Peptides against a protein of PDB entry 3S8F. Designs and how they scored, part 111

Target 1, 157 residues: chain A of PDB entry 3S8F
Amino acid sequence: VLTLFVAVPSLMTAFTVAASLEFAGRLRGGRGLFGWIRALPWDNPAFVAPVLGLLGFIPGGAGGIVNASFTLDYVVHNTAWVPGHFHLQVASLVTLTAMGSLYWLLPNLTGKPISDAQRRLGLAVVWLWFLGMMIMAVGLHWAGLLNVPRRAYIAQV
Target 2, 166 residues: chain B of PDB entry 3S8F
Amino acid sequence: DEHKAHKAILAYEKGWLAFSLAMLFVFIALIAYTLATHTAGVIPAGKLERVDPTTVRQEGPWADPAQAVVQTGPNQYTVYVLAFAFGYQPNPIEVPQGAEIVFKITSPDVIHGFHVEGTNINVEVLPGEVSTVRYTFKRPGEYRIICNQYCGLGHQNMFGTIVVKE

## One batch from the design tools (peptide; made by RFdiffusion4, then SolubleMPNN)

Design b2_p15_4_s3 (from b2_p15_4, 8 letters changed)
Fold by OpenDDE base, seed 5:
Structure b2_p15_4_s3 (fold): chain B 157 residues (1-157), chain C 166 residues (1-166), chain A 15 residues (1-15)
Amino acid sequence: as target 1 above (157 residues)
Amino acid sequence: as target 2 above (166 residues)
Amino acid sequence: SLEAVLERLNELLNG
């Protein structure tokens, strides 16, 4: 019940951010229903990181609703599914948002912009992080559905 | 112009809010569909039953592992299981194939898990509460019980066995 | 696919 309650403001926040992104993309010359996405600053790790975090948060949020369901939670509770959910929420959204924040904050605090090499490296880091997290998350969710127990080093599967 | 910008932002927000609401209903519908079509085998929650964890080892149905398996009907058994640090009793749990088994599980010490591999039996065991799970083993053999709730230094080695006999 | 996931859930629920 509590999870479902907090899901409402979370969704509102998420889609408000999406609205802001659309506006920004359109200001940058993006047109059409999806053209604004391409117009966003994908060359900036400070932007890419939190956006990727948000993308990872979508399935994680859906999983949260699953976990909050009495009947569905019976299937996934204390299986590898749960760590999968956690990694999407914490290790993806929170971590990538933190990473992105640092990519913006540190240059502004020091007054020194990041070099092009640092920018490219940053992009590589956040994309690789996201990719790795998605692979792990999918694996954990899959394992959970195969009844692999949480907090155990052994399973029949 | 700031006013124009605000109005534009508002328009996009309205669109995304509408989308958000639509998606919410989609998610609810998907959950409802799943519940309607894929819940036939869910073990129903039983009534809350309480026990004194400080005396459960000394008196009552959990006190003697040799008396833990009780035949309650021609093809029905109740098994009184203790999950403790760090193991299960009785161990092994011996039950006949095809019989309806009612597991009454509790803990004398801390919270444990009771996850039976190869089955959908997966419950947490709280001191002072009795977890009730009903299951019928269709296949003979050994089923491992795994503790999937951290319970201390020996958690990783906390295993039990259910032996289903023909 | 979603259908595959649902089928797996059904197996887990009825297993």
Scores: peptide ipSAE 0.020, ipTM 0.769, DockQ to the pose 0.220; fails the geometry check
Fold by OpenDDE base, seed 1:
Structure b2_p15_4_s3 (fold): chain B 157 residues (1-157), chain C 166 residues (1-166), chain A 15 residues (1-15)
Amino acid sequence: as target 1 above (157 residues)
Amino acid sequence: as target 2 above (166 residues)
Amino acid sequence: SLEAVLERLNELLNG
């Protein structure tokens, strides 16, 4: 049980970011318990991408606690569950953050703003990426619970 | 103005930290509940047993596949299994139905996996260490052993078989 | 060029 306290710093960091988002949303005119979410700049792929990554990181973080548990890890270790966890943490959060960073960085470095068409395309890309990652992650976690082995092309189920 | 903003930020952070802490407790509680109600599905950690991977093939209980299955008591067996690049020894592993089987698994070369389909047996096998797993096969038939840890060029083809006889 | 990118980056970071 003591090993689970390793999650405290990560949770603190994650929810501090969430707090910052709430504050930003409220500054942009959002009101109420959830109105601040709608007020965030969802028309900017540089914002949307890392936020979607954060959303994927939530179930991934929960899975991290499971994976770090000695007893529960016995169930999921070296099954498809683990790649599912990785794809949430790396292929979603890290990758989407990198994508979002590029959407900010390149226009600033070149001094040329992205066109509206490029912006819309970017939004489509990051949303589709997120959707695909979520589908795959759910599938991998599900397969893992069905005892599908990791690093194998064959399974009984 | 700046002071008010700072206080507001702190208030939000405190709220989210409280939520974070609550979620942590929920996760811990779920783990505790799982352990309390589903102990049969969890194999307790055994004592660490060491072996010399450089000599395990030449001497000791893993050296002769014909002597790998040892009866240790009434309806109780110990099976000494080697996971190597790229297969298992003995192969097949023949055990009787309904017997308590203690698998003693080690590797002479690199890290391998030992995943038995249709069972909850799933362990990593490290050179120099002995993995111990206890299991009772209730159904006769063939159970495939899958290596689920990358071990080299032939990893994808590394399979074994446990034959449970009536 | 790489140099041009670095210069622009420097301007963004230190401007």
Scores: peptide ipSAE 0.000, ipTM 0.777, DockQ to the pose 0.009
Fold by OpenDDE base, seed 4:
Structure b2_p15_4_s3 (fold): chain B 157 residues (1-157), chain C 166 residues (1-166), chain A 15 residues (1-15)
Amino acid sequence: as target 1 above (157 residues)
Amino acid sequence: as target 2 above (166 residues)
Amino acid sequence: SLEAVLERLNELLNG
């Protein structure tokens, strides 16, 4: 039980980022409990990518707490659940953050702004990536709960 | 301006921090709920049992597959299993239905997995370490053992069988 | 559902 308190710093960090987003959204004119979300720059792939990464990190973080539980980890360890967790953390959060960083960094370094076409393509790529990763992750977690083993090409389920 | 911004951010941070803590307790509560409804299969942390992987094939309880299944009491057995590149021994493992089986699993070479389909038996097997799992097979039949830890070129084909006899 | 997940986990723990 005490091991779960390791989640405190992680959750604090995660939701501090959320607080920053809320502040930014409200500065951009968003009002109310959820209006600040709509006010965020969803037309910028440099913004959307890391935010989608964070959104993917939510279920991943919840899974992290499960994985950190001694008793529950016994159930899910080395099942398809684990790859599901990894794809949320690495292939979603880290990858999307990197993608977003590039969308910001490259124009800044080259001094050339991205075209509207490139912007729209970037948005499409990021959203499709996120969608695909969510589908894959849900499937892997589900399979894991059905006791599908990790690193095996066959299973009896 | 910086002061105003700081105060505003602080207010939001406090709110989200509270939410964070609330979510933490929600997760703890969910785990507690699961454990509260749990009736068996809890595995506590125990003493680490060690073995010499370099001699485990030559001497000791893992050395002879024919002697791997040991009756330790009425309807109680200990099975000494080796996971190796690339298979299990004994194979098949034959045990009676309804008997309490204590698996003592180790490896003479590299890390392997020991995942028994149809059961909650799922452990990693480390050279030099003995994994202990207690299980009672309620249904007769064959249970496939799958290696779910990468162990080399033959990993994907590393399977075993537990035969539960009536 | 969350309940279904918890039930499945409980089954795996008890199985």
Scores: peptide ipSAE 0.021, ipTM 0.791, DockQ to the pose 0.232
Fold by OpenDDE base, seed 3:
Structure b2_p15_4_s3 (fold): chain B 157 residues (1-157), chain C 166 residues (1-166), chain A 15 residues (1-15)
Amino acid sequence: as target 1 above (157 residues)
Amino acid sequence: as target 2 above (166 residues)
Amino acid sequence: SLEAVLERLNELLNG
């Protein structure tokens, strides 16, 4: 039980980010419980990418608690569950954040804004990446619960 | 203006932090509930057992695969298994149906996995350490052992078999 | 469902 307090700093950070997003959305005219979400700049891939990463990180973080639990880790360790967790944490959050950073960084480095076509392409890329990662992650977690081993090309199921 | 903005941010942060703490306790409660209602399976707690990986093939209970299965009681067996690059010894492992089997698994070379399909047996095998798993096979047949820890070029072909006899 | 997940976990622990 005490081990779960390791998650406190991470949760504090995550929800601080969420607070910042809510504030930003409300500054942009969003009202109500959920209106601030719609008010966020969803037309900017530099924004959308890391936010999608955060969304993927939520179930990944929950999985982290499972993986950190001695008894529950016995069930999931070295199964497809673990790669599923990694793809949520690294291949989603970290990767999408990096992608989003590039969409901000490159225009600033070159001094040239991205074209509308490039912006739309960027949005397509990050959304497709997120969708693919979510499908794969769900599949891997499900497979893990079905006792599909990690680092093996075969399984009983 | 900046002060007002900061104050607003702090208010949101406090709300979200409170939510965060609440969720933490929810997670703890869920774990506690799961353990209280779904704890039929027990992971055996044992002392750390060490062996010398350089001599484990030459002397001791792992040295002779023909003597790897030891009856310790009327319906109890200990099986001394070596996981090595790239296979398991003995292979096959033959055990009776319904008997309580204690697997003592170690490695003479590198880290391997010991994953038995159709069971909850899934452990890492470290050179110099003995992994202990207790299991009772209820159904006769063949159970495949899979290495789920990368151990080299032949990792993908590293399999074993447990044969459960009536 | 949560119940289904818990049941699966129980099966894995008992399997």
Scores: peptide ipSAE 0.017, ipTM 0.790, DockQ to the pose 0.220

Design b2_p15_4_s4 (from b2_p15_4, 8 letters changed)
Fold by OpenDDE base, seed 3:
Structure b2_p15_4_s4 (fold): chain B 157 residues (1-157), chain C 166 residues (1-166), chain A 15 residues (1-15)
Amino acid sequence: as target 1 above (157 residues)
Amino acid sequence: as target 2 above (166 residues)
Amino acid sequence: SLERVQELLNELLFG
């Protein structure tokens, strides 16, 4: 039980980020319980990418608690569940944050803004990446629960 | 203006921190619920047991595959299994249907996996340690053992078989 | 240093 307290700093950090997003959305004119979400700059791939990463990180974080539990880990350990968790944490959050960072960094370093075409392409890339990662992650978690082994080319299902 | 913004941010942070704390308790509650309702399918882990991987093939209960299956009771058996590069011994493992089987699994070389299809048996096997798994096969037939921990060049072909006899 | 990086990136991306 004590090991679960390790999640406290992570949750504090995650929800601090969420607080920052709410504040930003409200500064941009968003009102009400959910209006601030709509007010965020969803037309900017530098913003959308890390936010999508955060969305993927939510189930990944929940999975982290499962994986850290001795009893629950027995069920999922070395099954397809584990790669599913990794793809949410690394291939989604970290990778999308890196992608988003590039959309901010390159214009800043070069001193040239990205074109509208580049912006639209960037949005397409990050949304497609997120969609693909979510499909794969859900599939891997589902397969893991069906006892599909990790690091094997065959399974009973 | 900056002070007002800072105060506003702090207010939102307090709200989200409260939510964070609530979610922490929800997660703990979910774990507790899962443990309370789904413990029947969990195989109890044995105590930490050590063995010398350099001599395990030469002496002791793992040395002779022909003597690997030991009857410990009227309907109870202990099976001493070696996971090695790249296979399992004994192979096949023959056990009776309906008997309580205690698998004692170790490795003489590197870390391997012991994943039995059609069951909830899934453990890592470390050299120098003995993995203990208890299981009762309800259905006769063949159960494939899969190595789910990378162990070298022949990892993908490392399979075993458990034959459950009527 | 920043100017050099900007120059190199501009040449690479737009040159």
Scores: peptide ipSAE 0.019, ipTM 0.758, DockQ to the pose 0.008
Fold by OpenDDE base, seed 4:
Structure b2_p15_4_s4 (fold): chain B 157 residues (1-157), chain C 166 residues (1-166), chain A 15 residues (1-15)
Amino acid sequence: as target 1 above (157 residues)
Amino acid sequence: as target 2 above (166 residues)
Amino acid sequence: SLERVQELLNELLFG
């Protein structure tokens, strides 16, 4: 019960960030129920990277609730499910946020903006990273549900 | 302008809160459904039991592998298993088909895993604690035990076998 | 010191 209570501040953070993004999109001219999403600066890797991290964090957060549940954790604990969760939380959210931070920080520290080529490369990197991470995470979670053990080089499925 | 921005953000928070809560329940429901359809179900927690890891090899029910399988009823057994660096004892563990088996698992050295392939038996084994798992093997044959908790240089080769006899 | 760091970063990133 106490562990699951952590979901409350996490959800509060999530909807606050989402609300801020919606507001930003609408300030940039987005209209309608979903038009504000398109209005966000998707051409900036410093923006795209952490947003993709947040998107990956959503299923990871849901999985976190499962992992924190005593009864459900017994099913998934020390299976491939757990590494799947880690890669969504650390290798997706944290890593992509770090990448995004660099795309913002380095131009500011040096006083020189990134070139268009560097910008395009940055976008490619973060999108490919996100895609690969999602594929791997889905695979690991699926394997975990099939009772594939963690930290074993062989397993029956 | 800052106040206007704050008010605008607050106007969206109620909707996003509702959406977030809805999605939370959707994800939980989806995961629960998936677990129910693809796993052998949820096993409830056992009672906390402690043991001295420094003497577990010398005295008590884990000391003699030949006495590890104890019949406690007409179709009930308790199996005292040690997970150690790097293996299990007894090995193999021999139990009859259809009997209710209570595994009492502990470690004399470091933390290990006890994952039985083909079953929902999957517990960590901590020195000083006894892990208790109840299971009934419906099918005869061999079931491999895998250590799924890193326990040292030989971790990757740490395996055991449960033999279920007709 | 900060200026030196900026210089080094500029050299690293832009040659």
Scores: peptide ipSAE 0.018, ipTM 0.747, DockQ to the pose 0.008
Fold by OpenDDE base, seed 1:
Structure b2_p15_4_s4 (fold): chain B 157 residues (1-157), chain C 166 residues (1-166), chain A 15 residues (1-15)
Amino acid sequence: as target 1 above (157 residues)
Amino acid sequence: as target 2 above (166 residues)
Amino acid sequence: SLERVQELLNELLFG
């Protein structure tokens, strides 16, 4: 149980970011409990990418708590569950954040804005990436719960 | 106004922090619930046992695969298993149906896995340490042992078999 | 230099 308190700093950080998003959304005219979400700049891949990464990080973070639990880790350790967790944390959050950062950095570094076509393509890329990652992650976690071993090409199930 | 903005930001942060703490307690509660209701599904960790990986093949209970299965009581056996690059010994491991089996697993070389299909047996095998797992096979047949920890070029082919006899 | 980086990136992205 004590190991679960390790999650406190991470949760604080994550939800501080969420607080910033809410504040930004409300500044952009969003109202109500959830109306601020729609007010966020969903037309900008530099914004959408890291936010989608954060969304993927939520179940990944919950999984991290599971993985850190002595008793629960016995169930999931060295199963497909673990790479599922990794892909949410790294291939989702980190990768999408990097992608989003490039959509911000390159235009600023070159002094040239991206075209509308590039913007739209970027949105498609990050959304498709997110969708693919979620499908894969759910599959891996499900397989892990069915005791499919990690680092093996065969399984009984 | 910076003061008003700061106050607003703090209010949002406090709200989200409260939510984060609430979620933390939910997770703790879920773990507690799992422990309370599913203790039978979790094998308690035993006392850490150490061995010398450099001599485990030459002397001791792991040295002779023919002597690896030891009856310790009525319907009770201890099986001394070596996980090595790239296989298991003894192979096959033959045990009676319905007997309580204590697996004592170690490695003479690198870290391996010991994952038995159709069971909840899934442990890391570290050189210098003995992994202890207790299990009773209720149905006869063959159970495949899978190495689920990367151990070298032949890792993907590292398998063993437990044969449960009627 | 920053100018060189900008040049290379511009060539890559818009060339």
Scores: peptide ipSAE 0.019, ipTM 0.767, DockQ to the pose 0.008
Fold by OpenDDE base, seed 5:
Structure b2_p15_4_s4 (fold): chain B 157 residues (1-157), chain C 166 residues (1-166), chain A 15 residues (1-15)
Amino acid sequence: as target 1 above (157 residues)
Amino acid sequence: as target 2 above (166 residues)
Amino acid sequence: SLERVQELLNELLFG
């Protein structure tokens, strides 16, 4: 009940953020239905990190609704599905947002911009993290659907 | 300028709200698909039944593992199972193939899991509550019971066996 | 005060 209750405002927030991104992209010269995406500052890890986190949060949010549904929860509860959901929400969104925040916060606090090398490294870290999390999350969700138990070192599959 | 920017943002928000509505239907469809494809043979939750965890080992249907399997009909059995730290009783649980088995599972100590491999039996077992699961084993053999709820130091080694006889 | 904090952070991070 609580999950479903907060789902609506969360979705509204998510799409509001998306709207803001579109606006920003268009201000940066992006045109067309999707051209604004390319115009966003993908060279900035402070931007890329939280955006990737949001992307990971989308399937995670959907999973939250699944987990909150009585009939569907029966299938996935206490299986590897649940850790998969957590890794999307916490290890992806929260962690990437934190990482992105650091890339913005530290330069502003110190008054020193990050070097180009640090920027490139940051981008690599963020993208690799996202990729790894997506692989793991997909695997865990898949395993969960195959009835792999949570909190067990063995499985039938 | 600020007003113009605000108006522009609102325009994009309207578009995304429309998109959000569309996505809502997509999500509903995906949920429906998942339900249709993965919930076959769902065991519905039984009525809430309570028991005193402090006396369940000493008196009642769970007290004697030798009497845990009760035939309630020609092809129906009730099995009174205890999940405890760290194991299950009776162990093994012996039931006939093709019979309808009603598992009555409770715990005398802490919360445990009752996950039977090869089946859709997967329930949490709470002290003071009786979990009821109905299942018919179609294939003979051994089915492993796994605890999938952390219950202490011996959690990872907490296993049981259901033996289905021909 | 803020400048001093920035200096300290710079020393900590880059010193």
Scores: peptide ipSAE 0.018, ipTM 0.730, DockQ to the pose 0.008

